Peptides against a protein of PDB entry 7UQJ. Designs and how they scored, part 3

Target 1, 160 residues: chain A of PDB entry 7UQJ
Amino acid sequence: PELYQNFNITPPRGVLFHGPPGTGKTLMARALAASCSSDERKITFFMRKGADILSKWVGEAERQLRLLFEEAKKHQPSIIFFDEIDGLAPVRSSKQEQIHASIVSTLLALMDGMDNRGQVIVIGATNRPDAVDPALRRPGRFDREFYFPLPDVKARFKIL

## One batch from the design tools (peptide; aimed at target 1 K56 I99, target 1 (a further copy) G59, target 1 (a further copy) K95)

Design b1_p8_4_s1 (made by RFdiffusion4, then SolubleMPNN; from b1_p8_4, 5 letters changed)
Fold by OpenDDE base, seed 4:
Structure b1_p8_4_s1 (fold): chain B 160 residues (1-160), chain C 160 residues (1-160), chain D 160 residues (1-160), chain A 8 residues (1-8)
Amino acid sequence: as target 1 above (160 residues)
Amino acid sequence: as target 1 above (160 residues)
Amino acid sequence: as target 1 above (160 residues)
Amino acid sequence: MPLEAVLD
C-alpha cells in the first residue's frame, strides 16, 4: 500500500466549511481568495446564500445555479461560495422537499460536471453539516470538510 | 434580487483572526502567505504585537504604524499581521486610554486610506475580539472575522 | 527594539494543524494548496498518515520519509501533509518507543535540512498536539501551530 | 542584510 498519496490537487470540487455561526467560514473563503489574488492572478469570488437558492422556484434556481457555474468557469481562477448551504436543507413541506431534491441534484450535476482541470473551487459554508444532503458530501463534491469549531475554555495552548 | 454577489475580492482591508490562545491565528496568516508565495510572487509578511505598539509613546507608535503601512504598500503583495491586537485594549489608566484611542484612530485612518486595489492584507489576531475597538471591526477595516475556536470534546465528527 | 519583524516568509518548515477530529485540518492544507494552485503554479500535495509511517520498520519508514522530502523538493512548490501525526506518538511498548524516537529524529533532520529557500511546506495534522514530540514543535520545525477547535453551541456570532 | 541577521 502506498504510504503517501500524491494529490495533484485538482481544486477540490467542493470544500465544506462547517461549524457554528461566527466561526469564520465566510471569511476563510474570502481570505484565501484575497491572499492568493494578485494583479496577474485575480481570483473571482462568487457568493450565494443557501436560503436564497431555495427561495426560488426550481427552474429558476436551477438556471441560476447553471449560470453561476458558467460564470465561475469563465472567470477562472474562481471561488463559488455558498453561504449557509444548510439553507438548502429540506423542510417538512413536500413541495420544499421536491424543490430541495431538484436543486441539490442540479448542484451535484454541476459539481460532477466540472472539469477537474478547471480552477473553480466550490466552498459551502454551514452551521449544520448534518443538514447538508450526504450526496453533496461525497468524493468529487464537498468531499473536503473544514470544521470551524467554537472554543472550549480549557485547552489554552499558547502559540509560541 | 440577485441570488449571488460577485465580490471582486479587494483584499479585505482587515481580517480579524480571533479565538482563544493557541488557536492558530498567527500561523494561519503565515501559512496563507507561505502557500501563496512563489519565486515569482513573494508575499511579504510584516508582524507586530499589539502590546509592543501600545508600549510606545503615541507619536512614535503612530509613526511606526504609518511606516509599517508604507513598507507594506512598497512590498506588495503583503500581509500586515498584528498579533495580540487585543493588546491595544484600553487599560484602566486614563493615559493608556488616550494612547489607545490615538493609536486605534491612526490604525483606522491607515486601513481606511488603503487603496482597495492595493495588495495589502491586514490581519489582526486576538483572543478577545470584544477587547478590540468596535470601530476597527467595521466594514472596510477588520470587517472579516475568523473565529479560531477551542474543541468541545463531544462532537467528534470524523473527517472521512 | 523593532516594533515589527519583517518575515520574508520562508515557508514555515512545518505547520502543525491541531484540534479535535472533524475540525478540517486535512481540508485546510488541501484548500490552501488548491486555492494557491494555478496552471502556471501548481502546488504539489503529498499526504501521509502518521500511523502508516509508524507501521513500517524503522529503516523503511526513514527511507520513505527521505524519499517523500526529496520528491517534495523536486516538485516545488509543494506541501507535505502528515495526517494524524499523533499516530507517531509512542505507545507503552519499548520497541515502539525506539521506532518512534528514530522516525521522529529522522523527520526532525529532514525538516532541519530543508533549505529555507525551498518552497516545501510541511503540515502536520493532529487531534492530540500533546502527543506530538515537543522536539517537532520547536522553531524551524512545526514552529507554527493551527488550532482547529470544536464549537460550543452558544456563541453564535453572525459574520455580517 | 541576510535574513539571519534580522532574526538575531
Scores: peptide ipSAE 0.000, ipTM 0.185, DockQ to the pose 0.087
OpenDDE base, seeds 1, 2, 3, 5: peptide ipSAE 0.000, 0.000, 0.000, 0.000; ipTM 0.186, 0.183, 0.191, 0.369; seeds 1, 2, 3, 5 fail the geometry check

Design b1_p8_4_s2 (made by RFdiffusion4, then SolubleMPNN; from b1_p8_4, 6 letters changed)
Fold by OpenDDE base, seed 1:
Structure b1_p8_4_s2 (fold): chain B 160 residues (1-160), chain C 160 residues (1-160), chain D 160 residues (1-160), chain A 8 residues (1-8)
Amino acid sequence: as target 1 above (160 residues)
Amino acid sequence: as target 1 above (160 residues)
Amino acid sequence: as target 1 above (160 residues)
Amino acid sequence: MPLYAYLD
């Protein structure tokens, strides 16, 4: 929040961290939360994993998302970090189960319903930005994207 | 371990992570340890810092290295991570104190004595690969090297 | 810099990153530097390792610290990152060599001499916050502290 | 469980 107020830039509702696993996306999200916190103004950090929302909350995932955003709104300033957001928000395909489509639609609506004056930042992390529903990557949602490069992909490929 | 078993590739005894400080070498080693672990098969992660072995174990560094490798062998599958391995294994020079030479020789012998069938992986991290004794970088020791580039500042700028 | 300007909060002169080794403290500091930089306004990132200052600059460590702060002040906005700051600024003990005490005193004076309007942020990283001289952790110095937990190995296991 | 990272 603070960072964006100085520039008269409406803080992005959502930031997408993308890049290979273990590039520090989650670490960065935690650090942003930390860095924006002061003794006077703590930022509440909410962490969820996309696949965990789908797997643990069969039939309640939409409700859990709403509750998460409500809690984040109540505890402003706050960060909602979705690790593996591609697991929560798979690309809409004709073969996609209605369940996944409804969860994505709920997340879209929740991001659209955030007041830009609200001090809730949503950070999505993915190893597969192309596996994230493009609707989430539109303006007013995850409209900023940040690539976490592999430390030289060649260096990682040589470990495998 | 599992990663290499599938390819019938004998897991390297040692992997050298090199690159500028703060490029995530240590984080990567921990991430590899975590990624190779499952609920069924936890990998034990041993971490040592090269300079700390020299400074804390004056006269016992060789023994502590042996014990470390024995414990790692006992708790297979395991990773031994040496952070700042250049501090443990400085290049052999005519001016090198006998103490450093004996520690390096012990580490060489321990790496040579690892059974390739053993599930102990040694990861060395350094900011100065040229400051690591070349004998450690030979086949059967740290025979794989991975460069961790500075995350291109441009790639990080895309994160804000 | 920008982050703190919005809240009319004087940016902390110093931030202490503490937590176990390989938790990404250094990666975070670099990421914060990158994050606060834009195409229009680059942040200069200075990195030093505490033990390297002590070992490389015998008798010149104080001068090198002064030069570092002068260069950082010249290249504002800037971050000075001290990795392993506990190696630079060990706790003052009755057994501490005068050299270490003078280096710590120099660092204290340099931090105290920073104009709060200056765009120089000092980040110290340590695995041992209790090994950092408490005088450095006082208001106007490293007055903000951020814990970097071990990524709960369980949290990583759930990614695969 | 919400991982409240209280950064004090």
Scores: peptide ipSAE 0.000, ipTM 0.298, DockQ to the pose 0.072
OpenDDE base, seeds 2, 3, 4, 5: peptide ipSAE 0.000, 0.000, 0.000, 0.000; ipTM 0.197, 0.189, 0.204, 0.230; seeds 2, 3, 4 fail the geometry check

Design b1_p8_4_s3 (made by RFdiffusion4, then SolubleMPNN; from b1_p8_4, 6 letters changed)
Fold by OpenDDE base, seed 1:
Structure b1_p8_4_s3 (fold): chain B 160 residues (1-160), chain C 160 residues (1-160), chain D 160 residues (1-160), chain A 8 residues (1-8)
Amino acid sequence: as target 1 above (160 residues)
Amino acid sequence: as target 1 above (160 residues)
Amino acid sequence: as target 1 above (160 residues)
Amino acid sequence: MPLEAVID
């Protein structure tokens, strides 16, 4: 929190962390959450996995998203981290079950409904940014994107 | 930068990143430095390793610390990152060489002398927070601490 | 291990992670260890710091290396991660104390003695690959090298 | 569960 305030930067409502698997997206989100907490000012870090929201809460996923955002608002300053957000918000297709379309629509509405002054940051992490609905990547939503490069692909190849 | 600004949090002069080795402390510090820079507003990131300050600058370590803080002030907004700060500022003991005590004293004075309005953040990273002089962990110095947990092995699995 | 096994890739005996400090070398090693573990197949991750092997085990460093490799073999699939391996295995020089030469020789022998079928991966991380004995960088040892670039500072700017 | 980033 403090590092941002001193730079007069308005927090993005949503930040998309993208890059190959294992590039530290989840680690970065957790560390940002930690870095924004103090003994006096704890940031509440909410972590959800996109696939878990779809699979664990069949028929209740929208409600669980609403509750998550309400809880994050109640416990602000807070971070909502969606790991594997491509599993939550796949690109809209004619083959998508109505369930997926509704969850994406709910997430869009929740992000649009956030106050710019609200101390809630949403971080989505994905290995497949192109698998995320482009509507989520618009201004006022995940309008900031971070590429987590593969540490030089040569740095993974020789372990492989 | 932005997350802190929105919370009206005055940046800590000093933040201690602590946690097991390889939990991403140095990565986070670099990421914060990066994330606070823009094309218009570059943050100068100074990185020093605690052991290097002690070993490379024998007898000049205090001067090098002063120069580092002066340079950081000159090139603000800036981040000073001390990697392995436990190597720079071991807990004061009767067995500590006067050199270590003097370096710690210099670091204390430099942190105390920082203007609260100064755009200089000091980040210390350690795997051994208890090996850091408690005087450095007081208000106005490294008054904010971040535990970098071992990302639950399960939480890293899903990134790959 | 699992990442290799799932890809039918024979694990390299040794992989050198190199690049500037804080580029995520240690993070990557831990992430690989994690990603290779499952609930059914846990990979044992051994972490040693090169400087700690030299300083904590004066006169016993060779024995501790042997024990580490034996333990890794016993608990395979396993990863041995040497952080700051340049501190363990400095380039052979006429100025090297015999102790350093013997530790390097022991590490060479241990790496040469690994069965290609063994599920033990050795990862060395260094900020100074040129400070590592070239003999360690030969085939059958750290024959795979990974440069960890500074994540382009620009790529992290957008998070904040 | 909120992962309380327990700032120790």
Scores: peptide ipSAE 0.000, ipTM 0.218, DockQ to the pose 0.071
OpenDDE base, seeds 2, 3, 4, 5: peptide ipSAE 0.000, 0.000, 0.000, 0.000; ipTM 0.194, 0.194, 0.187, 0.309; seeds 2, 3, 4, 5 fail the geometry check

Design b1_p8_4_s4 (made by RFdiffusion4, then SolubleMPNN; from b1_p8_4, 5 letters changed)
Fold by OpenDDE base, seed 3:
Structure b1_p8_4_s4 (fold): chain B 160 residues (1-160), chain C 160 residues (1-160), chain D 160 residues (1-160), chain A 8 residues (1-8)
Amino acid sequence: as target 1 above (160 residues)
Amino acid sequence: as target 1 above (160 residues)
Amino acid sequence: as target 1 above (160 residues)
Amino acid sequence: MPLYAVLD
């Protein structure tokens, strides 16, 4: 937010971090929040797992998404981070597909309803970009994508 | 697959990556997939969490496992990675034990049904090897095990 | 345990590891267990996810918590590690709040019931310290807290 | 490289 404001650039509404697991998508999202926060102005970092939207929010997922976006708007500048956003895609069952379709529809509406001047960034992280609903990847939603490659084997042996 | 074919070695059907959390099991599975894929021949990497087989696939877990193995067979060479495969083991309750027993039985049958000439590798990752059903660890299933040790404290302070 | 015994110091009953995801909370808990275990005396490391206490232990969570603490007491010196302990906090729904309140109450009672001379350490890890029930953070429970900061961007680029 | 240059 602050950097984008300093350059008179509207931050993207939604950024998709995609790449293999363990490539630091979540760590990058948190590092962004940390690097953009000053002592005077902290970026509020909201985290939800895509799987938790389906499993923990059973029957209330739409309401919880709305509350999340309202809370993010109240605490701007803010980041809403959806870890494992591909977890919004159900396992292919008809009942879960209806729940998914409703939750995704709600998320789409919330992203579309964000004011371009708002200091709320939505980051979705996935290890399965092809499992992300194509409607989420349209302009004005997750319209920016960043690929997180695997570290090389040599780098991996240093890290792990 | 390719390396094993070049040496006329049948790849193991199943490999168990076991060790503490954060030791890079998932990252290794992905690094294997990446290092074995060329521009001409990509290894298709299928990922499922053991906990998701029970929680997200409620009542359809057997069908979803079959579909996963069929899809892996269609897209060979492929890796089926079960992250947290110990999550197939229920918390010790009788109803969950029956569901577990059926899902594990299905997984066993699918692993036993793999042709030795197939280019499908199944990797199970766990932080609790003793929670993995002993039937999965028999020859012809997860018959190879790799231990992922903790990095030393000094290495950890560099990584984290 | 051993280090604390050598100095005639009673180990804290509960330690809260808090900080962003990917900062190595779980890895530290395991590294502590590994570094304190000798060939003669292994520290038994019990791991549970806070979310699993609610989701996998539906209706049996209290009993499973009691069994966990009894098993940890039998296998002392031991660490009970609750990963994502903030996952004991339900998504804000009234039915889940009652289940949460009962589970948290059980955990509180189990922590309060630990003998100060016992070699059982409880470690809770969270990425949302404010979502941890304040009752858990009182003296004699999770009375010690350790913050796990994000690695710097430079360190992160080495790690990822 | 600043974190920003990775996102940009």
Scores: peptide ipSAE 0.000, ipTM 0.165, DockQ to the pose 0.027
OpenDDE base, seeds 1, 2, 4, 5: peptide ipSAE 0.000, 0.000, 0.000, 0.000; ipTM 0.277, 0.199, 0.194, 0.301; seeds 1, 2, 4, 5 fail the geometry check

Design b1_p8_5 (made by RFdiffusion4)
Pose (drawn by RFdiffusion4):
Structure b1_p8_5 (pose): chain A 160 residues (1-160), chain B 160 residues (1-160), chain C 160 residues (1-160), chain P 8 residues (1-8)
Amino acid sequence: as target 1 above (160 residues)
Amino acid sequence: as target 1 above (160 residues)
Amino acid sequence: as target 1 above (160 residues)
Amino acid sequence: SFRERVFD
């Protein structure tokens, strides 16, 4: 941590996995979760699938998001993987409902808002990156974007 | 206050930060929140978002807004910051649930009934200005609209 | 009434001020209420909003609306003004609440219960006219309309 | 009384 405090830099804590289906996005997330449970320093893995937080009560989806990010603050070494994040956080439109844009606005305020979110890495896997809200694709929340392509010749050889 | 009485004008008590993502809106609100807590006279910063207002009970979201504005009047030199305010206050629509139009109406009434001395300042950052209700964007509610643009060369040099 | 009842032209049961925001609709009702700064028993003015009637309870909103209308009948020549009548009377649908729908179901019955010798006029203001419920715009209700547009050049000169 | 959301 002194190497990042040597400068006045904060580490990148957000990655957006994107590419075609079957290219290794969830596999890489699964390997990262299995590696986080065997290095004997507790990196807590939080798995979230799509719109797991959707509820029929008003304000319960934003409350579940706030609770997920707060439980992530309770244990500092924690990770949040959002599988199929284009279903949880679509581009905010006036035509669609307000539960969607309200979830996106809560996610924006919880990733880079007024309060610091802690040592929480946030990973989102998507097949449709342009269905993710563009304010979620900037540094401070999903700094990096890993494009997982269909494998080339050497990569297919290695996979096989 | 005599200057604002000599000319028959009321000081603006509302600001709407707007601009592209990552241009300085939450940063300015964080710098103003740190400047509220340093000097020989104290300004109270009230931070809010859509999650700690929206409730599942009838008449509880507008009661939380009223408690916010009454508590800010109690601590009279005050700032109220609504981040991602288009999620809290979208454009009123009949094809939406009644809680969003009811929040926008309660917010319009509470802003039209403030102290009328420049004691409660209300600051909102929407990232998208068209999504916010046009009744809130008229002078009397959010008087000033600060456009935080993408930086030009001298500004990029200063930021770097 | 000595003059206007000679010709049998009935005064309107409901007059609707509608227009863009900031066009002076609240000013006209405030100026008509300052024309109620006159002696008593003539042009009693009631200033209500799309809020401060609707409550947590199930009967105080309709009971209070019936009482407002009864006090309006008690002082015979009287005016009821509903500022932001889309807050009190939104569009009834299946995303609508039950308490607003019953407020509309009582306001309609109270406007049809108003006698033909027109001594109570109900003026209502809105910035979004096709967001008020369609039933109050039917004949025998809010049927005469005043459009308040943005000012032209001479009007802006007078305002300045 | 409770408020509930309506989905499309």

Design b1_p8_5_s1 (made by RFdiffusion4, then SolubleMPNN; from b1_p8_5, 3 letters changed)
Fold by OpenDDE base, seed 2:
Structure b1_p8_5_s1 (fold): chain B 160 residues (1-160), chain C 160 residues (1-160), chain D 160 residues (1-160), chain A 8 residues (1-8)
Amino acid sequence: as target 1 above (160 residues)
Amino acid sequence: as target 1 above (160 residues)
Amino acid sequence: as target 1 above (160 residues)
Amino acid sequence: MVLERVFD
């Protein structure tokens, strides 16, 4: 309840941040984690990159996803942030497509298995919303989507 | 014409942004895209990472490059931004060198095949300008180069 | 001496920057390089990503590390920055674990082999300090650690 | 402000 009230959203299991790279998706996810954290209620922020799930966890990605969700559940309230979730996008080899399909299937099962009473938010960030498996965008998964526009030229020149 | 006038540059097919990482190359490319975009004339910004071309498109990188250039041509005016184009640098295995050589050869052919009347700008960003294939720096390809100096200490402390 | 005085630290061979991603670790490393550089004494800044060491240097990572340290020694005063040094973290396949172990062992030997009279600083940046091999955190290696806290909400809103 | 507009 409180975590979702702090997000000012009806409690989705998953939130998809999409938009051009460097529009602050990762920064926003961390800002949300910090804004929802108090001295009394620290939100644990878990971050994974989509590319790391495929490359760093070769052959154990499904197990590492399960462990991540278990750890997030143990440290509630928590945020799981998947940066570059489009990096789960299959490398177009039949073998990589199968690996991707298994990982995505595991992520779907983990998101579906979350009790709505749990204080775990999943945030996915992508630069390619169309590369996100449509099954991930269904109700009870990434059922809220936020578009991150390019910062205006003035904001950019202040960062340059 | 108008796209290049908005860039205030004589129309190169390709622009190479080079300099130390985090000097704002990616941000500048996006700032340019936004500054050249109006309500009447939205510039489509395509971004690819050099490392993704080699790793995410295993065995189909050439086809994906062709599709990218076709899509950019269809959505003119457009910018194709290759971030970390030094990531096309071969992994030093003979197999990876061949894959790299094929990808670079495909990119060269795509850049050469662009009609100068087209409103497609290609921006490459690198932290290692010397790792960019010299063939890419020839006239009609990345024939304009911009050095991105390290931001001054004051600019850095404003970002920290 | 002067390099370390400019860092205002007793001369470690290695400094570990750790903290959540986007806390400015890479930017700070560059800021330090620029602040310690004068017109008379340019500091050469070498940057490598941990993931690139494993992926881009397949089968020659150890040799490329040696060459990096030799080049840094030749261009003293210098900074070697390993961004995402947690990207050296083994892919959990037995083969990748062996490759990682060899690369880490090579890095250890290179750090141990640095003369304290040399003007080479090694900076490692990680988002996962616990994923850094404990052997790298021993005296004479990454023997100084700096935590990069998340920027406050106000700082984040200024960057957003 | 930015948070409010992103969450509306």
Scores: peptide ipSAE 0.000, ipTM 0.169, DockQ to the pose 0.031
OpenDDE base, seeds 1, 3, 4, 5: peptide ipSAE 0.006, 0.006, 0.016, 0.009; ipTM 0.183, 0.195, 0.195, 0.310; seeds 1, 3, 4, 5 fail the geometry check

Design b1_p8_5_s2 (made by RFdiffusion4, then SolubleMPNN; from b1_p8_5, 3 letters changed)
Fold by OpenDDE base, seed 2:
Structure b1_p8_5_s2 (fold): chain B 160 residues (1-160), chain C 160 residues (1-160), chain D 160 residues (1-160), chain A 8 residues (1-8)
Amino acid sequence: as target 1 above (160 residues)
Amino acid sequence: as target 1 above (160 residues)
Amino acid sequence: as target 1 above (160 residues)
Amino acid sequence: MILERVFD
């Protein structure tokens, strides 16, 4: 929010972080939350993993997504970070595809239902951008994409 | 590839990274991919988690492994990194053991089916080397093993 | 152990690390294990993920927890680290809630069954402390809690 | 560069 306001830019509803795993997508999402938080304006950071949405919320994933968006709206300004959004990727059983399709359709509806006046930013992180449903990458959803390249070897050896 | 070629060493088909979690196994695998990539010779890095192979690919894990190896072969030189290869550990139900046995047998066949002229390196990372099927640790498969010790406390506090 | 002995403090049976993901909880647990290990007194570090307890050990989670605590007791001094202990969070199906309740009750019994003379420390790490069963947060269990704040933006940009 | 573009 503040960063986008500082640039007089309408904050995207959704931002897709994509790139190889451990390129800092999750860390960047948290850095954005911290950089946009002031003492006067704390940004609430909500994090979910795509795999947890499918596995931990069996039969209630749609309801939990709705509750997440409601809670994020209640605690504006907020960031919803979906780590491993490629974990919403269909498990290729007809039953799991149907569950996935219902979760994705719910997420689409929730992203579409956000008014432009809302101070809720949605960040999706994936290692497989092509596994993200194209419908999520449309305007008004994940309409900005950031590629996270592998850090150079020198940067990596400094982290090792 | 380049590192092994620079030393005139036949690249192992498989390398097992083992050690305590967060000792940098995943980071090292990525650092190797980057260090072996030049502007002229980009190494394609494929990453899969052992747990995802069992859980996300229910009933299609064998096919997805085949597709992964075909794609890695198509994008040579390449690295296939199996993070948490101990996640291919059998879930102890007879049905899950059978699924695991079929996945492991497929992985064995894929590793054995790689010609020595292929520029595909397979890296497995595990926190539990003893949970890795001994058949995977045979010559022509994961025939090199690297132990990742815990970084010292000083190195850890520099990362925290 | 050594850190607590150096301060003449009775080591807690259980320590809860909580805070946003990637705040270094897992790394700190390992740093503690290394800092308490000498050449003469190696601390054995056992790690499990909460999600693995539910998913990888289907129908045997209770038995695997018992075996883990027995092995930790056999290899004293030891640390049992439960990463993502919020992954023991109930999957909200009645069947998964029942499985979760049985696993949590088993963990409670194992923590309660540790004698104060045992050199087994249990560390739980969670991103959602409120999703940890309150019974686990009682005296003699996870009776010490450490909050892991997000590193400042400067620290994050140094890690990126 | 990428950090700058994430902040733009």
Scores: peptide ipSAE 0.008, ipTM 0.190, DockQ to the pose 0.033
OpenDDE base, seeds 1, 3, 4, 5: peptide ipSAE 0.006, 0.012, 0.014, 0.000; ipTM 0.327, 0.188, 0.196, 0.308; seeds 1, 3, 4, 5 fail the geometry check

